Peptides against a protein of PDB entry 9GMZ. Designs and how they scored, part 134

Target 1, 343 residues: chain A of PDB entry 9GMZ
Amino acid sequence: TGFPLELLTRPATERLAYFENYTVAHPRLKEVYEILMRTIAEPAGASFIFVYGASGVGKTTLRLRVEQKLTELALPKLESDRARVPVVGIEAIAPESRYFNWKEYYTRALITLEEPLIDHKFDYGVRGISRDNFGKINVESKVVAPALRRALENALIHRHPDVFFVDEAQHFGKVASGYKLQDQLDCLKSLANMTGILHCLLGTYELLTFRNLSGQLSRRSVDIHFRRYCADSPEDVQAFKSVLLTFQQHLPLAETPNLVDHWEYFYERTLGCIGTLKDWLKRVLSDALDREATTITLKDLQKRALSVAQCQKMFKEIQEGERQLSETEADVQNLRSALGLGA

## One batch from the design tools (peptide; made by RFdiffusion4, then SolubleMPNN)

Design b2_p16_7_s4 (from b2_p16_7, 7 letters changed)
Fold by OpenDDE base, seed 1:
Structure b2_p16_7_s4 (fold): chain B 343 residues (1-343), chain A 16 residues (1-16)
Amino acid sequence: as target 1 above (343 residues)
Amino acid sequence: SAIVEAAAAAEVEPAK
């Protein structure tokens, strides 16, 4: 079934919001969603989950859907335990300096963790952390990073989320090198261990560099590769075409555009990344709604497409990430063979 | 769930 036809009589803002909120449950998203949900439910002593994949593959969509589902599952328990938060999710910010701003990270984590619970007073045990009359956390500038860490540890223990999400987690690795990168990893490890809260780090393939630096985290981490669709796989091509078919049915326009006939062009400009595809279609839909257009044309698509140069850059980054994973898989197979376990 | 409903929609093969 397509979009609700009543949307055609609604303002452009509501029509756009419908498409923005619409999520295609494509095979790779479902697979990664099920693995992630199962791992959160049964972490088996893991302290970390690493979710890595291409930029624009749909990691943020995955996170938001898992957050929604964990919240829905927790609702019956939240009635009895008003202190509990089912899930917390933050985005790691690219450092402006050569150092990761832990003070800002802890502050943002505290704010995000406490926003849902306006009415519940919690003593963080730290002077200079307060709630305003609207329940928002205020952190005074004088509060130092070690004190904010203790406040976050106490808050995480008290609120006991099923998982702590960190999106764009590759930003932990971008600025630190050598011992400083190890110190950052040890800091995260210590936070997870002290709180008993499972951490899920989502990021690009640059996250692999961060993951590989700690042989100790490997024993307490689960890895989830969120793959793009590959044009050399008939199954992946079919899945990509099915996503295009679903999107064309859910564009709130008077005339259904034929996106499927242009699948090769969509693939060329998205590299099989569904998030990139959705963002592209969102821009094109916005332009169409602004013009009161009845449909989307190839010319409208071309106007908002990523440039060939952008796609070439993104493709090189993907190929490097996929290469690193293939090497790791080969190393695992070599280790298994050397152990006599077979391939 | 929005994920399950979108699942049923994605399994529709484009008519040849």
Scores: peptide ipSAE 0.009, ipTM 0.508, DockQ to the pose 0.116
Fold by OpenDDE base, seed 5:
Structure b2_p16_7_s4 (fold): chain B 343 residues (1-343), chain A 16 residues (1-16)
Amino acid sequence: as target 1 above (343 residues)
Amino acid sequence: SAIVEAAAAAEVEPAK
C-alpha cells in the first residue's frame, strides 16, 4: 500500500498536499489518541487534560485527528442542535512580550468557536463584539480582556463543545515579573469550572510546571505523556523504522527512495520525533518536486536536515523533561512504599 | 478514516 500512482501525473502542489495530509498512525500516536478519546468521552470529573511531549513529537497532528473524529461523531447530533460546536481547538501564541496575552487568547478562542458557517447567531452581551457581513467575528480594539472572557464563557456554555483544545499551552507559563504562574492556572481553572467545558492543554515538557504548581489541578487533571521513540529501545527503533518505511511508500515520487537504510541518520536529526521527521521529508519532497526529480537522495536529505547544534539543543530539552517525569514516577513509588501501599 | 487505514497499514509485518 502506497500513494495513489495517479499522483505522478498531477501537479507538484497536489503531490505535496497528499503527503502533507498523510498521517502515519504510529504506535505512540495511536496510544495517546486512544487515551485522549477515552478521557474526553469519560472525563470522570476532570476539568483538564495535559498532553505533554517533545517539540515535534506530533501533538498538533494528534489534536487535529481528535478534532476531526469528534466532529464526525457529533454530526448526527448537530442536525438537531444547531447551536452546538463539537470541538474547539486553538494554538496559544508565544507572546512578543514576556507575558501571556489573555486578550489575544480570548479573541482567538471566540473567532474559532464562532465559525462563520454557524447559523445560530449568539449575542455575547459584550459591546464591541460583532459579526461582519461574512459572519466572521470582529472584536473591536477597545474590548478589554475581562469582557472577552465573559464573552468566551457565554459562548462555551452555549456551544457546549466536548473539549476545548489549546495547543502550545506552555506559553501560558510565560509570566511577567510580579505575576504568579499560579494566577494563570487559576484563570484557566476558573474558565473550565464556570463553563463546565473540559480543557485539553497540549504542549512541551514546560507544561510540567503547571502539573507541579497546583495539587488542586492534579485532582481534576489527567496527564498524558506523548513520548518520542528512544534508540535504546529495540521496540522503539523498530517502530521508527516502520514509520520510515511507511513514509517511503507514501512519498509521491516515481522511484521509491530507500529511507529505512538511513534510519540512524533520520534518528540523529529527529531525536525520534515523528512530526520533525514528517516536516523534514515534506521540505525534501518539495525540493524534489521543484526539480522534477524521480527520487530523493541522501544529499537531498542533508540539505534540509536540522543542524547538529539544533539537535543537541532539542535533545537537552527532551532529556530534562524525561528526567523530571522519571523522578516524579520514582517519587510516587517511594510515597506508596512509605504509605505501606504495595508498589 | 485515514487513521484507521493507517492503523491497518501499520499491521503490515516488517519484511524480515
Scores: peptide ipSAE 0.010, ipTM 0.503, DockQ to the pose 0.127
Fold by OpenDDE base, seed 2:
Structure b2_p16_7_s4 (fold): chain B 343 residues (1-343), chain A 16 residues (1-16)
Amino acid sequence: as target 1 above (343 residues)
Amino acid sequence: SAIVEAAAAAEVEPAK
């Protein structure tokens, strides 16, 4: 099944929006989605979920789909409990300094948790937090980070989300010292423990450094590796070709482009990352729509491709992350062998 | 859900 043919008579903005909102349910996305949904439903005493994988693998798409599903599942309960929020999702910002801005983090979390459309207004018990006439949260500059933390703790307890998402969570690691990184993790752990709210951190392989620094986080965390497709696996190559086939059917153009015949070029310039592929095709589609083109050509693809130098850099970062995971798996096996537990 | 429909579409094309 392709795109709705009526889109060919619609404005370029609607045609582009269709493709932007379209999600290919590829095997790795489905697998990680099912694991994540199950873990949120049955955390088994876990306080953290770590979702890690290459940049552009599709972590943000995963988050948005889980948020949608959790919201849908909560609708019957939200009618009876108007104070409840099913899910909270924020993106971590890269610090401008060598210090993470906790004040900004707590402020953004509070603003996201307290949508203006929520009828049941909560009193934070903190001076300098107010709502405007539209119900939007305003935080005065005088409010200090410890007060914002207490406000967030109270709001999370009152709203009781099933999960708190933090996207781009590797940005917590961009601090000058290992001690400060551990202190930051202890702060997040304390927030999760005080509120009883499950936290899900999504990020690049740099997030693995967080997992390894706190032996206490390791005891209360679930790890989910969102893998790319690998060209050395026949099954992964077939899945990647199937994704290309699905995308070519869902590009709202008069003539269906042949993407599958160029699968090696798409793989070379995406490293098997479906988010990178989608973003590339989105740029190319936008250019085609602006020109009122009937299809996409190889020249159009080449114009918007990542450079070989960018791909080489990304590939080195992926290989280092995959290596670290393989070493961790070997360490587990060595530990089991040393304990006299069979393979 | 859009995910389930897209997954069903990807599973149904047999390798010809």
Scores: peptide ipSAE 0.009, ipTM 0.494, DockQ to the pose 0.121
Fold by OpenDDE base, seed 4:
Structure b2_p16_7_s4 (fold): chain B 343 residues (1-343), chain A 16 residues (1-16)
Amino acid sequence: as target 1 above (343 residues)
Amino acid sequence: SAIVEAAAAAEVEPAK
């Protein structure tokens, strides 16, 4: 089943919004979704979940789907517990400076956690944090990072989310020295321990450097690798082609484009990353709608493709991340063999 | 938002 044909008579904005909100339930997304949902439901004493994978693999889509599902599952309980927030999700910002801005992080986390739909007023116990008449949080410039942290700790305890999501979490690792990175990890550990809230950090393979620095986190963390589709796997190639087939059926155009015939070109310019593919098709669809085109052509795709140089850079970053994980898997096998457990 | 299952069994019929 394709897109609703009624969309062809609708404004370009509605047609684009349909495709934007459309999600292909591809095998890797389903697998990671099920593991993540299970881990959130039964953390077994874990304080952290690490979700890592290539840029554009679909981590933000995963987060948004989990947030939606956790919200839906919590609805019956939220009628009785008006103070509870089922889930909170933020994106970590890349620092403009050499150091992560904790003040901004805590402020954004507080603003996101204290959604206007929450009738229950909370006193943060911190001067310079207020709610307006619309329930919007205002943080005065004079409020310092330690006070914002305490306010966030109190808010997380009071709202008791099932999980706290941090997308683009590799930005915590953007510090000038390994020692400063350890301090960032200890700060996050302290926040999770003080609140009792499960933290899920989603990021690129740069998150592995952050994970590996904390031997203590390894005992209280669950790792989830969100893999791309690999061209050397027939099953992965078939899954990637199936995703292309699904997207071509859900592009709200008068004539269905044949994306599957160009699967190698799509793979070359996405590296098997479905998020990158979706974003590319979104740009091409927007251009097609702006010119009132009946379909998209290979020339339209080429105009919005990532450059070969961009793809080569992204591929090197992926290969380095996949190598580090393969070394870790080999180390586990070597450890098992050394313990006499067999490989 | 519709999560549509990618039909696992879409045999990409080779374009004849």
Scores: peptide ipSAE 0.016, ipTM 0.532, DockQ to the pose 0.082; fails the geometry check

Design b2_p16_8_s1 (from b2_p16_8, 6 letters changed)
Fold by OpenDDE base, seed 4:
Structure b2_p16_8_s1 (fold): chain B 343 residues (1-343), chain A 16 residues (1-16)
Amino acid sequence: as target 1 above (343 residues)
Amino acid sequence: VPPPPKLSEPVEPVPL
């Protein structure tokens, strides 16, 4: 079933919002969703989950869907425990400097944990952290990172989320030396250990560097690879075409565009990344709605496509990440063989 | 806040 036909009589903003909120339950998203949900339910002593994959594969969509589901599952318990937050999710910001801004990270995490609607107000025990009349957290500029960390530790313990999500977590890796990267990892470990809260870091293949640098994290982490669709796999090509079919049915336009016949062009400009595809289609839909167009044309697609140069750069980054994973898988098999374990 | 919309149904198979 396509979009609700009533949308054709609705404002352009409502038509766009429908498509923005629409999520295709594509095979890779469903697979990773089920793995992530099971891992959150039964972490088996893990302190970290790493979700890595190409930029634009759909990691943010995955996060938001898991956050929604964890919130839905927690609702019956939240009536009895008014202090609890079921899940917290933030996006790590790219540092303007060569150093990750821990102060900003802790501030954003505190603001997200302390939604105005939480009845049970927590005292952080830190001078310069307050709530305004709307219940919003304010952090004074004089508050130092170690004090914000203690406030976050206390807030995480008190709110006891099932998981703490950090999207774009590769930004923790933006440090000038391998030693400083280890310090960042030890800081994250300490936060997870002190709070007892499971941390899920979502990011690019740069997260593999975090896995490899910390043999202690590897013992307390679960890895989840969010793969793109590959054009060399017939099954992946069919899944990608099926996603295009679903999107064309859910574009709230008077005439259904034929996206499937252009699948190669969509693949070329998305590299099999469904998030990149959705964001492209959103831009094109917005343009079509602004023109009161009945459909989307190839010319409209071409105007909003990523450039070939952008795609070539993104593809090199993907190939390097996929190579590193393939080498790691081969190393595991070589180790098993050397131990006399079957492959 | 209305709950965010659920995941879609499984992706429809492309006609061959």
Scores: peptide ipSAE 0.024, ipTM 0.533, DockQ to the pose 0.331; fails the geometry check
Fold by OpenDDE base, seed 1:
Structure b2_p16_8_s1 (fold): chain B 343 residues (1-343), chain A 16 residues (1-16)
Amino acid sequence: as target 1 above (343 residues)
Amino acid sequence: VPPPPKLSEPVEPVPL
């Protein structure tokens, strides 16, 4: 079980594209995928889903797999309902200032929701929003954020996606503190409430700070922790080694590299984050294909590894996030114990 | 030295 051997005769671009498109269905990804799919199907009055975890854990891969599955499941209904979009996914942009750029957010959301190929057109009720001759949404510079919001609300109601994904959602929290951060939360809450569309915010552990500022969002949100693999867990180490074994079999090279024997070095430079591992192997594969190399060596791995200083910084950010969650879990346990509910 | 834990079977690819 491995890559199609025919790839060895194919161009480097096709060999690289095979590996880029290849997804290891590792245990944490499967677990979070199943929880997320169930929560989208049965939100039980939730308006938000928060998916948080380390940078490079695989949140974008999770989003894309859920988007694909929701699209597949919706196909029979989309034939009859030409107005419907099954899912919409955007990435939140880091603010260039102490203020989140809502105008840009609403514009990107509208562009993503209003694909050129959608047959059913409607009036957005906003002057300066139009489609070009190719059906692409054009937003004139004069259109203000409140008008773009109304257009997005109308579009979300009309297209009725099963979920609205926002990747890198920690960027909503990278704004001025206090009342201004509450206003951002109230803005998102109002958008979800006005449209009736479930919002899924994916982000780093910085998303927890944003989530915790609104006790009202907490009551209408589902939390999903996308954990990394931990070296202190034998099960997690075994899962991580199995991911390495799978990747080494799916690198389209003439000689299968032995990645598994170097598992500690891979763990040291990825912190148990499979997205970071895949991105590293992709860079190394690209270098190997450019050299027409038969295999990948430890030296090739070392050349594209994250620096120790980068890993130390990332590890501190992970430890702080994991600590905050452990404190919250302990507070829940203490509350349960105080209520006479068992552990 | 305990034998290295048997690697579990390769994780099934999610085909695109």
Scores: peptide ipSAE 0.021, ipTM 0.561, DockQ to the pose 0.086
Fold by OpenDDE base, seed 2:
Structure b2_p16_8_s1 (fold): chain B 343 residues (1-343), chain A 16 residues (1-16)
Amino acid sequence: as target 1 above (343 residues)
Amino acid sequence: VPPPPKLSEPVEPVPL
C-alpha cells in the first residue's frame, strides 16, 4: 500500500496536505483508541478520563480520530436531535500569569460548543452572549466568569456531547500554588457533575501531578497511558520500524526513501514518539517538495532533526513521567501487601 | 474545522 501515484503530478501543497492528513494506525494508537472509545461509550460512572503520555506521542491525533468517529456515530441521531453536539474539543492554553484564566476557558469552550451550523439556537440566559450574522458566539468583555460558567453548564446540558475533550490539559497544572490547583480540579469536577458530561483530559506526564492531587477525581476517573515505543522491547522496535515503513510508503515522492535502514537514528531523535516522527518527516517533506526533489536523503533528515540537547531534555521529562507511574504501581503493591492482600 | 486525519490501513509489518 502507498500514496496515490496521481499526487506526483499535483501541486506541492496538495502533496504535503496528503501527508499531513495521513495517520499511521500504529499499535499503541489503536490500543488507546479502542480503550478510549469503549470508555466513552460505557463510562461506568466515571466523570473523567485522563490520557497521558510523552509530548509528541500522538495525543492530539488520538483526540481528532475519536472526535471523527463520535461524529460519524452521531449522524443518525443528529437528524432527530438538532440540538445535540456529538463531541466538544478544546486545547488548554498555558496561563500567561500565575492564575488560570477561567473566563477565557469558558469563552473558548462556549465558542467551540456552539457550531454556527447548528439550527437549534437557545438563549444562554446571560446578557452579553450573542450570535453574529454567521451564528458564531460572541461574548462581551463585561460578562464575568461565574456567568460564563452557568452559560457553559446550560450549553453542555442542552447540547449533550458524548465527551468534552481538553487537549494540553497539563496547562491547568501550571499554577504557582497547590491550593489553586485543587480549586481548578474542584471547578472541573463540579462542571462534570453539574452537566453529567464526561470530561477527557489529554496531556503530558505533568498531568499526573494534577490527577494525583484529587483522590476524589481518582475514584471517578479512568486512566489511559499512551506509551511511547521503547528500544529495549523487540516488539516495540518492530512496531516502530513498521511505522517507518508505512511513512516511507506514504511520502508522496517519486523515489521511495529508505527510512527503515535509519531506524536507530529516527529512534534517537524521536524517543519512540510517533507524533514527533511525523512532524519531523513533514518538515523534511516540505523542504524536499520546495526543491522539487525526487526523494529524501539522510542530509535532509539531519537538517530538520531535533538537536541532541532537545532530545536529552525530552528524554528526562519522559523518564520522570515513567518513573512516577512505576512508583504509583509500586505504592499500590506495597499498600496491598500491607493490607494482607496478595500481589 | 480542518477535516480530521484520515486513518491509514493497519501498519504493515516490516518484512523480516
Scores: peptide ipSAE 0.020, ipTM 0.526, DockQ to the pose 0.397
Fold by OpenDDE base, seed 3:
Structure b2_p16_8_s1 (fold): chain B 343 residues (1-343), chain A 16 residues (1-16)
Amino acid sequence: as target 1 above (343 residues)
Amino acid sequence: VPPPPKLSEPVEPVPL
């Protein structure tokens, strides 16, 4: 079934919002979703989950789906425990400076954890943190990062989320020195240990460098590889074509565009990353709606495509990440073989 | 809060 035909009579903003809010449950998303949900339910003494994969593979979509599902599953418990938040999710900001802004991180985490809809007011025990008349958290400029950390630790303990999500977590690694990167890991590890809250870090393959710096985190972490679709796999190509067919049916246009016949061009400009595909189609749909167009054309697609140079850069970054993982898998197999464990 | 996007049912690969 395609989009609701009634959308054709709706404003461009509603048509675009429909497509933005539409999610294809493609095989890799479903697989990673099931692994992540199981790991959150049964962390087995893990304090961290690392979800890594290509930029635009769909990690943010995965996060939002898990947040939704955890919220739905928590609803019966939230009636009895009005202090509880089922899940908290933030996006890590790339530092404008050579230093990660922990004050900003703690402030954003606290604001997200303490949504205005929570009737239960929490006292953070920190002067200069207040709620406005709408229940929104206000943090005075004088509040320092260590005080915000204590406020967040107390809030996480009180709200007891099943998981704390950090999207774009590779940004913790974007510090000028490797020594500071270990300090960031130790800071996150301390926050997870002090609160007892499971942390899920979602990021690009740059997150592997961060993950590998702490051999101590390896014992208390679960790794989830969110793979792209590969053109050398007939199954992956078929899955990618099926995603194109689904998006084709869910573009709220009067005439259904033929995306599937252009699958190679879509693959070339997305590298098998469904998030990149969705964002591209969203831009093209926006342009079509602004022109009151009945459909989208190859020319409209070309206008909003990533350049070949951008795709080549992203592909090199993906290949390096995939190589590092393949080497690690080979090292595990070699170790098992050397131990007399069958491959 | 925008309504959380509906997951499509997993599109089984429609045999083209």
Scores: peptide ipSAE 0.018, ipTM 0.574, DockQ to the pose 0.318

